# Peptides against a protein of PDB entry 2V3S: the designs that were tried, part 13

Target 1, 95 residues: chain A of PDB entry 2V3S
Amino acid sequence: PISLVLRLRNSKKELNDIRFEFTPGRDTAEGVSQELISAGLVDGRDLVIVAANLQKIVEEPQSNRSVTFKLASGVEGSDIPDDGKLIGFAQLSIS

## One batch from the design tools (peptide; made by RFdiffusion4, then SolubleMPNN)

Design b1_p10_6_s3 (from b1_p10_6 with P2A T4V)
Fold by OpenDDE base, seed 1:
Structure b1_p10_6_s3 (fold): chain B 95 residues (1-95), chain A 10 residues (1-10)
Amino acid sequence: as target 1 above (95 residues)
Amino acid sequence: SARVFVVEPA
């Protein structure tokens, strides 16, 4: 399986790493993204963008070692989005 | 079974 890390800020704005595995041919990007949401780790509004970027990294893990993307949940938040600080952004990377 | 997610401070 592919070992992944999703780095994003929790509700207290604390940056955390979420580690999980993805098995190609058994898992789907959308399915795992839905599991992240069900676990309360990702905002439901971010299903599409998380799934898209998860798909990107698992389809070519050797080339796409890390992807940073804008969260839908961060657009209307109180803080100004910043990809460097991962405010309104999240990062997926190969462990 | 439920997928394992390990959460730790970055």
Scores: peptide ipSAE 0.802, ipTM 0.946, DockQ to the pose 0.973
Fold by OpenDDE base, seed 3:
Structure b1_p10_6_s3 (fold): chain B 95 residues (1-95), chain A 10 residues (1-10)
Amino acid sequence: as target 1 above (95 residues)
Amino acid sequence: SARVFVVEPA
């Protein structure tokens, strides 16, 4: 399996790493993204963008070691989005 | 079986 880390801020704006495994041929990007949402770790509005970037990293894990992407849930927030600080952004990487 | 997610401070 592929060992992944999803880095994003929680509801208290604290930056956390979420570690999980992805098994090609058994798991799907959309399925695992739904599980992240069901666990309360990802906002439901971010299903599409998380699934798209999870697919990107697992299809070529040796080439795509890290991907940073803008969250739909962050656009309407009070803070200005910032990819460097991961405000309104999340990052997926290979552990 | 529920997937395991490990959450830790970055």
Scores: peptide ipSAE 0.802, ipTM 0.946, DockQ to the pose 0.972
Fold by OpenDDE base, seed 2:
Structure b1_p10_6_s3 (fold): chain B 95 residues (1-95), chain A 10 residues (1-10)
Amino acid sequence: as target 1 above (95 residues)
Amino acid sequence: SARVFVVEPA
Protein backbone atom coordinates (compact mmCIF):
# COMPACT_ATOMS: atom_id res chain seq x y z
CA PRO B 1 0.00 0.00 0.00
CA ILE B 2 0.91 3.67 -0.41
CA SER B 3 1.48 5.55 2.85
CA LEU B 4 0.07 9.06 2.67
CA VAL B 5 -0.05 12.16 4.84
CA LEU B 6 -2.76 14.78 4.55
CA ARG B 7 -1.73 18.01 6.28
CA LEU B 8 -4.49 20.50 6.99
CA ARG B 9 -5.95 22.67 9.72
CA ASN B 10 -8.78 21.40 11.89
CA SER B 11 -11.81 23.40 13.03
CA LYS B 12 -9.68 25.05 15.71
CA LYS B 13 -7.22 26.14 12.99
CA GLU B 14 -4.58 23.74 14.35
CA LEU B 15 -2.33 22.15 11.75
CA ASN B 16 -2.40 18.34 11.85
CA ASP B 17 -1.01 15.45 9.85
CA ILE B 18 -3.46 12.70 8.95
CA ARG B 19 -1.72 9.44 8.07
CA PHE B 20 -3.44 6.68 6.11
CA GLU B 21 -2.82 3.99 3.53
CA PHE B 22 -4.09 3.63 -0.01
CA THR B 23 -4.06 0.33 -1.90
CA PRO B 24 -4.25 0.68 -5.68
CA GLY B 25 -6.73 -1.69 -7.26
CA ARG B 26 -8.70 -1.97 -4.03
CA ASP B 27 -9.23 1.65 -2.99
CA THR B 28 -10.50 4.56 -5.06
CA ALA B 29 -9.62 8.21 -4.62
CA GLU B 30 -13.24 9.21 -4.25
CA GLY B 31 -13.95 6.38 -1.83
CA VAL B 32 -11.10 7.26 0.50
CA SER B 33 -12.00 10.94 0.28
CA GLN B 34 -15.52 10.07 1.38
CA GLU B 35 -14.06 8.14 4.31
CA LEU B 36 -12.03 11.19 5.34
CA ILE B 37 -15.23 13.22 5.34
CA SER B 38 -17.15 10.56 7.26
CA ALA B 39 -14.39 10.56 9.88
CA GLY B 40 -14.86 14.31 10.33
CA LEU B 41 -11.37 15.06 9.08
CA VAL B 42 -12.28 16.77 5.81
CA ASP B 43 -15.13 19.17 5.04
CA GLY B 44 -17.78 17.68 2.78
CA ARG B 45 -17.45 20.62 0.40
CA ASP B 46 -13.90 19.49 -0.32
CA LEU B 47 -14.77 16.04 -1.71
CA VAL B 48 -14.03 16.94 -5.32
CA ILE B 49 -10.70 18.67 -4.78
CA VAL B 50 -9.41 16.08 -2.29
CA ALA B 51 -10.40 13.20 -4.57
CA ALA B 52 -8.78 14.85 -7.59
CA ASN B 53 -5.48 15.40 -5.81
CA LEU B 54 -5.53 12.00 -4.13
CA GLN B 55 -5.99 10.45 -7.57
CA LYS B 56 -3.09 12.50 -8.90
CA ILE B 57 -0.68 11.41 -6.18
CA VAL B 58 -1.60 7.70 -6.19
CA GLU B 59 -1.41 7.31 -9.97
CA GLU B 60 2.22 8.50 -9.99
CA PRO B 61 3.47 8.42 -6.38
CA GLN B 62 7.14 8.50 -7.35
CA SER B 63 6.73 11.62 -9.47
CA ASN B 64 4.05 13.37 -7.43
CA ARG B 65 5.61 13.23 -3.96
CA SER B 66 3.62 16.21 -2.69
CA VAL B 67 0.65 18.26 -3.87
CA THR B 68 -0.80 21.41 -2.30
CA PHE B 69 -4.30 22.46 -3.25
CA LYS B 70 -6.97 25.02 -2.44
CA LEU B 71 -9.93 23.89 -0.37
CA ALA B 72 -13.44 24.92 -1.37
CA SER B 73 -14.24 25.30 2.33
CA GLY B 74 -11.36 27.74 2.74
CA VAL B 75 -12.58 30.10 0.04
CA GLU B 76 -15.79 30.67 1.97
CA GLY B 77 -14.04 31.18 5.29
CA SER B 78 -13.21 34.40 7.07
CA ASP B 79 -9.46 33.96 6.70
CA ILE B 80 -7.72 34.81 3.44
CA PRO B 81 -6.33 31.63 1.83
CA ASP B 82 -2.56 31.23 2.07
CA ASP B 83 -0.75 28.21 0.62
CA GLY B 84 2.39 28.90 2.63
CA LYS B 85 0.56 28.75 5.94
CA LEU B 86 -1.92 26.15 4.69
CA ILE B 87 -4.85 28.44 5.40
CA GLY B 88 -7.61 27.37 3.07
CA PHE B 89 -5.14 24.91 1.57
CA ALA B 90 -4.22 21.31 2.26
CA GLN B 91 -1.12 19.30 1.42
CA LEU B 92 -1.07 15.64 0.42
CA SER B 93 2.27 13.83 0.40
CA ILE B 94 3.86 10.41 0.24
CA SER B 95 5.08 9.32 3.67
CA SER A 1 -14.21 -2.18 8.78
CA ALA A 2 -13.37 1.51 9.12
CA ARG A 3 -10.14 2.80 7.60
CA VAL A 4 -7.45 3.76 10.09
CA PHE A 5 -6.60 7.46 10.19
CA VAL A 6 -3.79 8.52 12.52
CA VAL A 7 -4.00 12.19 13.47
CA GLU A 8 -1.03 14.00 14.99
CA PRO A 9 0.07 17.62 15.44
CA ALA A 10 2.13 18.92 12.55
Scores: peptide ipSAE 0.803, ipTM 0.946, DockQ to the pose 0.965
Fold by OpenDDE base, seed 5:
Structure b1_p10_6_s3 (fold): chain B 95 residues (1-95), chain A 10 residues (1-10)
Amino acid sequence: as target 1 above (95 residues)
Amino acid sequence: SARVFVVEPA
């Protein structure tokens, strides 16, 4: 399996790493993204973008060691999105 | 079974 880390801020704006495994051929990007949402770790509005980037990284994990992407849930908030601080952004990386 | 997610401070 592929060991992944999803780095993003929680509801308290605290930056956390979420570690999980992805097994190609058994797991799907959308399925795992839905599990992240069900676990309360990802906002439901971010299903599409998380799934897309999860798919990207698991397709070529040796080439795509890290991907940073803008969250839909971060756009409407009072905080200005910032990829460097991962405000309104999340990062997926290979562990 | 449910997937294991390990959450830790970054």
Scores: peptide ipSAE 0.802, ipTM 0.946, DockQ to the pose 0.972

Design b1_p10_7_s2 (from b1_p10_7, 3 letters changed)
Fold by OpenDDE base, seed 3:
Structure b1_p10_7_s2 (fold): chain B 95 residues (1-95), chain A 10 residues (1-10)
Amino acid sequence: as target 1 above (95 residues)
Amino acid sequence: GPRQFIVEPA
């Protein structure tokens, strides 16, 4: 399996790393993204963007070691999005 | 079973 880390801020704006595994041929990017949402770890509005970037990283984990992407949920927030501080952004990386 | 997610402070 592929060991992944999803780095993003929780509802208290605290930055956390979420570690999980992805098994090609058994798991799907869409399915795992839905599990993240069901676990309360990802906002439901971010299903599409999380799934797209998860797919990207698991397609070529040797080449795509890290991807940073803008969250749909961050656009409506009071804070201005900032990819450097991961405000309104999240990051997926190979562990 | 349910997928394991390990949450740690970054």
Scores: peptide ipSAE 0.806, ipTM 0.952, DockQ to the pose 0.972
Fold by OpenDDE base, seed 1:
Structure b1_p10_7_s2 (fold): chain B 95 residues (1-95), chain A 10 residues (1-10)
Amino acid sequence: as target 1 above (95 residues)
Amino acid sequence: GPRQFIVEPA
């Protein structure tokens, strides 16, 4: 399996690493993204963008070691999005 | 079973 880390700010704006595994051929990007949402770790509005980037990283994990992407939930938030500070952005990387 | 997610401070 592929060991992944999703770096994301929680509801308290604290930056956390969420570690999980992805097994190609068994898991799907959308399925795992839905599980992240069900676990309360990702905002439901971010399903599309998380799934898209999860797919990108798992299809070629050796080439795509890390991807940073803008969250839909961040756009509607009060804080100004900033990819460097991961405000309104999340980062998915290979462990 | 349910997928394991390990959350830790970054």
Scores: peptide ipSAE 0.807, ipTM 0.952, DockQ to the pose 0.973
Fold by OpenDDE base, seed 4:
Structure b1_p10_7_s2 (fold): chain B 95 residues (1-95), chain A 10 residues (1-10)
Amino acid sequence: as target 1 above (95 residues)
Amino acid sequence: GPRQFIVEPA
């Protein structure tokens, strides 16, 4: 399996790492993204973007070691999105 | 079964 880390801010705006595994051929990017949402770790509005980037990283984990992407849930927040600070952004990386 | 997610401060 591929060991991944999803780094994003929780509801308290605290940055956390979420570690999980992805098994190609058994798991799907959308399925795992839905599980993240069901676990309360990802906003439901971010299903599409998380799934897209999860797919990107797992399809070529040797090349795509890290991807940072804009969250739909962060666009209309009070804080201005900032990819460097991961405000309104999340990051997926290979563990 | 449920997928394991390990959450820790970054």
Scores: peptide ipSAE 0.807, ipTM 0.952, DockQ to the pose 0.973
Fold by OpenDDE base, seed 5:
Structure b1_p10_7_s2 (fold): chain B 95 residues (1-95), chain A 10 residues (1-10)
Amino acid sequence: as target 1 above (95 residues)
Amino acid sequence: GPRQFIVEPA
């Protein structure tokens, strides 16, 4: 399996790493993204963007070692999105 | 079973 880390801020604005595995041929990007949401780790509004970027990283994990992307859930918040600070952004990377 | 997610401070 592919060992992944999803780095994003929780509801307390604390930056966390979420480690999980992805098995090609068994898992799907959308399915695992839904599991992240069900676990309360990802906002449901971010399904599309998380799934898209998860797909990107798992399709070529040797080339796409890290991807940073804007969260839909962060756009309308009080905090100004900042990819460097991962405010309104999340990052997926190969562990 | 449910997928394991390990959450830790970054």
Scores: peptide ipSAE 0.807, ipTM 0.952, DockQ to the pose 0.971

Design b1_p10_7_s3 (from b1_p10_7, 4 letters changed)
Fold by OpenDDE base, seed 1:
Structure b1_p10_7_s3 (fold): chain B 95 residues (1-95), chain A 10 residues (1-10)
Amino acid sequence: as target 1 above (95 residues)
Amino acid sequence: SARQFVVEPA
C-alpha cells in the first residue's frame, strides 16, 4: 500500500497531519476521499478537489511526491487563502 | 472495516 499524509488545518485552524494508506486496485481516490469526509477530517465541499489530487498522487507516487491544492471550503472562508501557510489549502504527500 | 486515519500535530 501507499502511505500518505494529508496536511491541513482543522476547525481550530491547527495544522495536522492525517496519515492513511491507499491500496491501488482496491481503493479509489473518490472512495477514500469520502471516507475522510465521513471521519470529519475533510469538509464535504472539498470532495472533488481532494479526490482529484489523491488520484494524481497515487497514479504516479514516485513522480508526485507532494501536491498542494486549494480547498473549496477555504475560498468561502473568512481567511485569505495562502498556500505557503496552508490556509485554504491542503497538502498530500507520500510518507 | 473502517479505514484507519492517524491524526497528529504537524
Scores: peptide ipSAE 0.796, ipTM 0.944, DockQ to the pose 0.974
Fold by OpenDDE base, seed 3:
Structure b1_p10_7_s3 (fold): chain B 95 residues (1-95), chain A 10 residues (1-10)
Amino acid sequence: as target 1 above (95 residues)
Amino acid sequence: SARQFVVEPA
């Protein structure tokens, strides 16, 4: 399996790393993204963007070691999005 | 079964 880390801020704006595994051929990007949402770790509005980037990293993990992407949930927030601080952004990386 | 997610401070 592929060991992944999803780095993003929680509801208290604290930056956390979420570690999980992805098994090609058994798991799907959308399925795992839905599990993240069900666990309360990802906002439901971010299903599409998380799934798209999870697919990107698992399809070529040797080349795509890290991907940073803008969250839909962050656009309407009070804070201005900032990829450097991961405000309104999240990052997926290979552990 | 439920997937394991480990949450740690970054």
Scores: peptide ipSAE 0.796, ipTM 0.944, DockQ to the pose 0.972
Fold by OpenDDE base, seed 4:
Structure b1_p10_7_s3 (fold): chain B 95 residues (1-95), chain A 10 residues (1-10)
Amino acid sequence: as target 1 above (95 residues)
Amino acid sequence: SARQFVVEPA
């Protein structure tokens, strides 16, 4: 399995790492993304973007070591999105 | 079964 880390801010705006495994051929990017949402770790509005980037990283984990992407849930709000600070952005990386 | 997610401060 592929060991992944999803780094994103929680509801308190605290940056956390979420570690999980992805098994190619058994798991799907959308399925695991839905599980993240069901676990309350990802906003439901971010299903599409998380799934897309999860797919990107797991399709070639040797070359795609890290991907940073803009969250739909972070577009609107008091905080200005910032990829460097992962405000309104999340990051997937290979553990 | 539920997938394991380990959450820790970054």
Scores: peptide ipSAE 0.796, ipTM 0.944, DockQ to the pose 0.968
Fold by OpenDDE base, seed 2:
Structure b1_p10_7_s3 (fold): chain B 95 residues (1-95), chain A 10 residues (1-10)
Amino acid sequence: as target 1 above (95 residues)
Amino acid sequence: SARQFVVEPA
């Protein structure tokens, strides 16, 4: 399995690392993204973007060691999105 | 079974 880390801010704006595994051929990017949402770790509005980037990193984990992407849930928030501070952005990386 | 997610401060 592929060991992944999803770094994003929680509802208290605290930055956390979420570690999980992905098994190619058994798991799907959309399925795991839905599990993240069901666990309350990802906003439901971010299903599409999380799934897309999860798919990208698991397709070529050796080449795509880290991907940072804009969250739909952060676009209309009070804080200005900032990829460097991961405000309105999340980061997926290979552990 | 439910997938395990380990959450820790970054």
Scores: peptide ipSAE 0.796, ipTM 0.944, DockQ to the pose 0.969

Design b1_p10_7_s4 (from b1_p10_7, 5 letters changed)
Fold by OpenDDE base, seed 3:
Structure b1_p10_7_s4 (fold): chain B 95 residues (1-95), chain A 10 residues (1-10)
Amino acid sequence: as target 1 above (95 residues)
Amino acid sequence: SARKFEVVPA
């Protein structure tokens, strides 16, 4: 399996690393993204963007070691999005 | 079964 880390801020704006595994051929990007949402770790509005980037990283993990992407949930927030601080952004990486 | 997610401070 592929060991992944999803780095993003929680509801208290605290930055956390979420570690999980992805097994090609058994798991799907959208399925795992839905599990993240069900676990309360990802906002439901971010299903599409998380799934798209999860697919990107698992399809070629040797080349795509890290991807940073803008969250839909962050656009309407009070804070201005900032990829450097991961405000309104999240990052997926290979462990 | 539920997938295991480990949450740690970054």
Scores: peptide ipSAE 0.788, ipTM 0.942, DockQ to the pose 0.964
Fold by OpenDDE base, seed 2:
Structure b1_p10_7_s4 (fold): chain B 95 residues (1-95), chain A 10 residues (1-10)
Amino acid sequence: as target 1 above (95 residues)
Amino acid sequence: SARKFEVVPA
């Protein structure tokens, strides 16, 4: 399995690393993204963007060691999105 | 079963 880390801010704006595994051929990017949402770790509005970037990193994990992407849930927030501070952005990386 | 997600402060 592929060991992944999803770094993003929680509802208290605290930055956390979410560690999980992905098994190619058994798991799907869409399915795991839905599980993240069901666990309360990802906003439901971010299903599409999380799934897209999860798919990107797992299909070529050796080339795509890290991907940072804009969250749909962060666009309408009070804070200005900032990829460097991961405000309105999340980061997926290979452990 | 539920997938394991380990949450650690960054």
Scores: peptide ipSAE 0.789, ipTM 0.942, DockQ to the pose 0.960
Fold by OpenDDE base, seed 1:
Structure b1_p10_7_s4 (fold): chain B 95 residues (1-95), chain A 10 residues (1-10)
Amino acid sequence: as target 1 above (95 residues)
Amino acid sequence: SARKFEVVPA
């Protein structure tokens, strides 16, 4: 399986790493993204963007070691999005 | 079964 880390800020704006595994051929990007949402770890509005970037990283994990992407939930928030600070952005990486 | 998600401070 592929060991992944999703780094993003929680509701308290605290930056956390969410570690999980992805098994190609058994898991799907959208399925795992839905599980993240069901676990309360990702905002439901971010299903599309998380799934898209999860797919990107797992299809070529050796080439795509890290991807940073803008959250839909962050756009509607009060804070100004900033990819460097991961405000309104999240990062997926291969551990 | 539920997938394991380990949450740790970054």
Scores: peptide ipSAE 0.789, ipTM 0.942, DockQ to the pose 0.968
Fold by OpenDDE base, seed 4:
Structure b1_p10_7_s4 (fold): chain B 95 residues (1-95), chain A 10 residues (1-10)
Amino acid sequence: as target 1 above (95 residues)
Amino acid sequence: SARKFEVVPA
């Protein structure tokens, strides 16, 4: 399995790493993304973008070591999105 | 079954 880390801010704006495994051929990017949402770790509005980037990283984990992407849930709000600070952005990386 | 997600401070 592929060991992944999803780094994103929680509801308290605290940055956390979410570690999980992805098994190609058994898991799907869409399915795992839905599980993240069901676990309350990802906003439901971010299903599409998380799934897309999860797919990107697992399809070529040797070359796609890290991907940073803008969250739909972070577009609107008091905080200005910032990819460097992962405000309104999340990062997936290979552990 | 539920997938294991380990959450740790970054």
Scores: peptide ipSAE 0.789, ipTM 0.942, DockQ to the pose 0.958

Design b1_p10_8_s1 (from b1_p10_8, 4 letters changed)
Fold by OpenDDE base, seed 4:
Structure b1_p10_8_s1 (fold): chain B 95 residues (1-95), chain A 10 residues (1-10)
Amino acid sequence: as target 1 above (95 residues)
Amino acid sequence: SARQFIVLPA
C-alpha cells in the first residue's frame, strides 16, 4: 500500500497531518475521499478536489511526491487563501 | 470496515 499524509487545517485552523494508506487496485480516489469526509476530516465540498489530487498522487507516487491544492471550502471565508500557509489549501504527500 | 486515519499535529 501507499502511505500518504494529508496536511490540512482543522476547524480550529490548526494544521494536522492525516496519515492513511491507499492500496491501488482495491481503493479508489473517490472512495477514500468519501471516507475522509465521513470521518469528519475533510469538508464535503472538497470531495472533487481531494479525489482529483489523490488520484494524481497515487497514479505516480514515485514522481508525484507532493501535491498542494485549493479547497473549495476555503474559497469563501474571512481568511485569505494561502498555499504557503495551507490556508484554504491542503497538501497530499507520500509518507 | 472503517479505514484507519491517524491524525497528528503538523
Scores: peptide ipSAE 0.800, ipTM 0.945, DockQ to the pose 0.943
Fold by OpenDDE base, seed 5:
Structure b1_p10_8_s1 (fold): chain B 95 residues (1-95), chain A 10 residues (1-10)
Amino acid sequence: as target 1 above (95 residues)
Amino acid sequence: SARQFIVLPA
């Protein structure tokens, strides 16, 4: 399996690393993204963008070691999005 | 079964 880390700020704006595995051929990007949402770790509004970037990293994990992407849930918030601070952004990386 | 997610402070 592929060991992944999703770096994402929680509701308290604390940055956390969410570690999980992805098994190609068994798991799907959308399925795992839905599981992240069900676990309360990802906002439901971010399903599409998380799934898209998860797919990107798992299809070529040797090349796509890290991807940073803008969250839909962060756009309407009071905080100004900042990819460097991962405000309104999340990062997926290979562990 | 439920997937394991390990959450750690970054």
Scores: peptide ipSAE 0.800, ipTM 0.945, DockQ to the pose 0.949
Fold by OpenDDE base, seed 1:
Structure b1_p10_8_s1 (fold): chain B 95 residues (1-95), chain A 10 residues (1-10)
Amino acid sequence: as target 1 above (95 residues)
Amino acid sequence: SARQFIVLPA
C-alpha cells in the first residue's frame, strides 16, 4: 500500500498530519476522500478537489511526492487563502 | 472495516 499524509488545518485552525494508506486496485481516490469526510477530517465541500489530487498522487507516487491544492471550503472562509501557510489549502504527500 | 486515520499535530 501507499502511505500518505494529508496535512491540513482543523476547525481550530491547527495544522495536523493525517496518515493513511491507499491500496491501488482496491481503493479509489473518491472512495477514500469520502471516508475522510465521513471521519470528519475533511469538509464535504472539498470532495472533488481532494479526490482529484489524491488520484494524481497515487497514480504516480514516485513522481508526485507532494501536491498542494486549494480547498473549496477555504475560498468561502474568512481567512485569506495562503498556500505557504496552508490556509485554505491542503497538502498530500507520500510518507 | 473502517479505514484507519492517524491524526498527529504537524
Scores: peptide ipSAE 0.800, ipTM 0.945, DockQ to the pose 0.953
Fold by OpenDDE base, seed 3:
Structure b1_p10_8_s1 (fold): chain B 95 residues (1-95), chain A 10 residues (1-10)
Amino acid sequence: as target 1 above (95 residues)
Amino acid sequence: SARQFIVLPA
């Protein structure tokens, strides 16, 4: 399996690393993204963007070691999005 | 079964 880390701010704006595994051929990007949402770790509005970037990293993990992407949930927030601080952004990386 | 997610401060 592929060991992944999703770096993302929680509802208290605290930055956390969420570690999980992805098994190609058994798991799907959308399925695992839905599990993240069901676990309360990802906002439901971010299903599409998380799934797209999870797919990107698992399809070529040797080349795509890290991907940073803008969250839909962050656009309407009070804070201005900032990829450097991961405000309104999240990051997926290979562990 | 439920997938394991390990949450740690970054």
Scores: peptide ipSAE 0.800, ipTM 0.946, DockQ to the pose 0.949

Design b1_p10_8_s2 (from b1_p10_8, 3 letters changed)
Fold by OpenDDE base, seed 5:
Structure b1_p10_8_s2 (fold): chain B 95 residues (1-95), chain A 10 residues (1-10)
Amino acid sequence: as target 1 above (95 residues)
Amino acid sequence: SARRFIVEPA
């Protein structure tokens, strides 16, 4: 399995690492993204972008060691989006 | 599936 970390700020704006495994051929990017949403860890509005970037990292984990992407849920938030601070952005990386 | 994710402070 591929060991992944999704770094994302929670509702309290606290940065957390969400660790999980992804098994190619068994898991799908869409499916795991839906699980993240069901677990209350990802905003439902971010399904598309999370799935797209999860697919990107798992299709070539040796080359795509980390991907940072803008969240749909963060665009209209009170805080100014910032990829360096992961405000309105999330990061997927290989553990 | 409920235990798939481990959340830790970054």
Scores: peptide ipSAE 0.759, ipTM 0.913, DockQ to the pose 0.794
Fold by OpenDDE base, seed 4:
Structure b1_p10_8_s2 (fold): chain B 95 residues (1-95), chain A 10 residues (1-10)
Amino acid sequence: as target 1 above (95 residues)
Amino acid sequence: SARRFIVEPA
């Protein structure tokens, strides 16, 4: 399996790492993204963007070691999105 | 079953 870390801020704006494994051929990017949402770890509005970037990283994990992407849920928040601070952004990386 | 996600402070 591929060991991944999803780094993003929780509802208290605290930055957390969410570690999980992804098994190609068994897991799907959309399925795991749905699990993240069901677990309350990702906003439902971010299904599409999380799934897209999860797919990107797992299809070529040696080439795509880290991807940072803008969250739909962060666009209209009180804080201005900032990819460096992961405000309104999340990051997927290979462990 | 085992939990899929492990949450840690970054």
Scores: peptide ipSAE 0.760, ipTM 0.911, DockQ to the pose 0.787
Fold by OpenDDE base, seed 1:
Structure b1_p10_8_s2 (fold): chain B 95 residues (1-95), chain A 10 residues (1-10)
Amino acid sequence: as target 1 above (95 residues)
Amino acid sequence: SARRFIVEPA
């Protein structure tokens, strides 16, 4: 399996690493993204963008070691999005 | 079985 880390700020704006495995041929990007949402770790509004970037990283993990992307939930927030601080952004990377 | 997600401070 592919060992991944999703770096994302929680509801208290604390930066956390969410570690998980992805098994190609068994898992799907959308399925795992839905699990993240069900676990309360990702905002439901971010299903599309998380799934898209998860798909990107698992399809070519050697080339796509890390991807940073804007969250839909961050756009509607009061804080100005900042990819450097991962405010309104999340990062997926190969562990 | 083990939980899928492990959360830790970054």
Scores: peptide ipSAE 0.760, ipTM 0.911, DockQ to the pose 0.751
Fold by OpenDDE base, seed 3:
Structure b1_p10_8_s2 (fold): chain B 95 residues (1-95), chain A 10 residues (1-10)
Amino acid sequence: as target 1 above (95 residues)
Amino acid sequence: SARRFIVEPA
């Protein structure tokens, strides 16, 4: 399996690492993204963007070691999005 | 099956 880390700010704006494994052929990017949402770890509005970037990293994990992407949930927030601080952004990386 | 996520401070 592929060991992944999703770095994301929680509802208290605290930055956390979410560690999980992805098994090609058994797991799907959309399925795992839905599980993240069901666990309360990802906003439901971010299903599409999380799934797209999870697919990107798992299809070529040796080439795509890290991906940072803009969250749909961050656009409606009062804070200005910032990819460096992961405000309105999240990051997926290979552990 | 339920996935087990490990959450820790970054």
Scores: peptide ipSAE 0.759, ipTM 0.912, DockQ to the pose 0.926

Design b1_p10_8_s3 (from b1_p10_8, 3 letters changed)
Fold by OpenDDE base, seed 5:
Structure b1_p10_8_s3 (fold): chain B 95 residues (1-95), chain A 10 residues (1-10)
Amino acid sequence: as target 1 above (95 residues)
Amino acid sequence: SARQFIVEPA
């Protein structure tokens, strides 16, 4: 399996790493993204963007070691999105 | 079964 880390801020604005595995051929990007949402770790509004970037990283994990992307849930918040600080952004990377 | 997610401070 592919060992992944999803780095994003929780509801308390604390930056956390979420580690999980992805098994090609068994798992799907959308399915695992839905599991992240069900676990309360990802906002449901971010399904599409998380799934898209998860797909990107798992299809070529040797080349796509890290991807940073804008969260839909962060756009309308009070905080100004900042990819460097991962405010309104999340990052997926190979562990 | 439920997928394991390990959450830790970055």
Scores: peptide ipSAE 0.799, ipTM 0.945, DockQ to the pose 0.950
Fold by OpenDDE base, seed 4:
Structure b1_p10_8_s3 (fold): chain B 95 residues (1-95), chain A 10 residues (1-10)
Amino acid sequence: as target 1 above (95 residues)
Amino acid sequence: SARQFIVEPA
């Protein structure tokens, strides 16, 4: 399995790492993204973007070691999105 | 079964 880390801010705006595994051929990017949402770790509005980037990283994990992407849930927040601070952005990386 | 997610401060 591929060991992944999803770094994003929680509801308290605290940055956390979420570690999980992805098994190619068994798991799907959308399925795991839905599980993240069901676990309350990802906003439901971010299903599409999380799934897309999860797919990107797992298809070529040795080449795509890290991807940072804009969250739909962060666009209309009070804080201005900032990829460097991961405000309104999340990051997926290979553990 | 539920997938394991390990959450820790970054």
Scores: peptide ipSAE 0.799, ipTM 0.945, DockQ to the pose 0.945
Fold by OpenDDE base, seed 2:
Structure b1_p10_8_s3 (fold): chain B 95 residues (1-95), chain A 10 residues (1-10)
Amino acid sequence: as target 1 above (95 residues)
Amino acid sequence: SARQFIVEPA
């Protein structure tokens, strides 16, 4: 399996690393993204963008070691999105 | 079964 880390801020704006595994041929990017949402770790509005970037990293993990992407849930928030501070952004990386 | 997610402060 592929060991992944999803770095993003929780509802208290605290930056956390979420570690999980992805097994190609068994898991799907869409399915795992839905599980993240069901666990309360990802906002439901971010299903599409998380799934897209998860798919990107798992299809070529040797080349795509890290991807940073804009969250839909952060666009209309009170804070200005900032990829460097991961405000309104999340980062997926290979562990 | 539920997938394991390990949450840690970054």
Scores: peptide ipSAE 0.799, ipTM 0.945, DockQ to the pose 0.947
Fold by OpenDDE base, seed 1:
Structure b1_p10_8_s3 (fold): chain B 95 residues (1-95), chain A 10 residues (1-10)
Amino acid sequence: as target 1 above (95 residues)
Amino acid sequence: SARQFIVEPA
């Protein structure tokens, strides 16, 4: 399995690493993204963008070691999005 | 079974 880390700010704006595994051929990017949402770790509005980037990283994990992407939930927030500070952005990387 | 997610401070 592929060991992944999703770096994301929680509801308290605290930056956390969410570690999980992805097994190609058994798991799907959308399925795992839905599980993240069901676990309360990702905002439901971010299903599409998380799934897209999860797919990108697992299809070529050796080439795509890390991807940073803008969250839909961050656009509607009060804070100005900033990819460097991961405000309104999340980062998915290979462990 | 439920997938394991390990959350830790970054």
Scores: peptide ipSAE 0.799, ipTM 0.945, DockQ to the pose 0.955

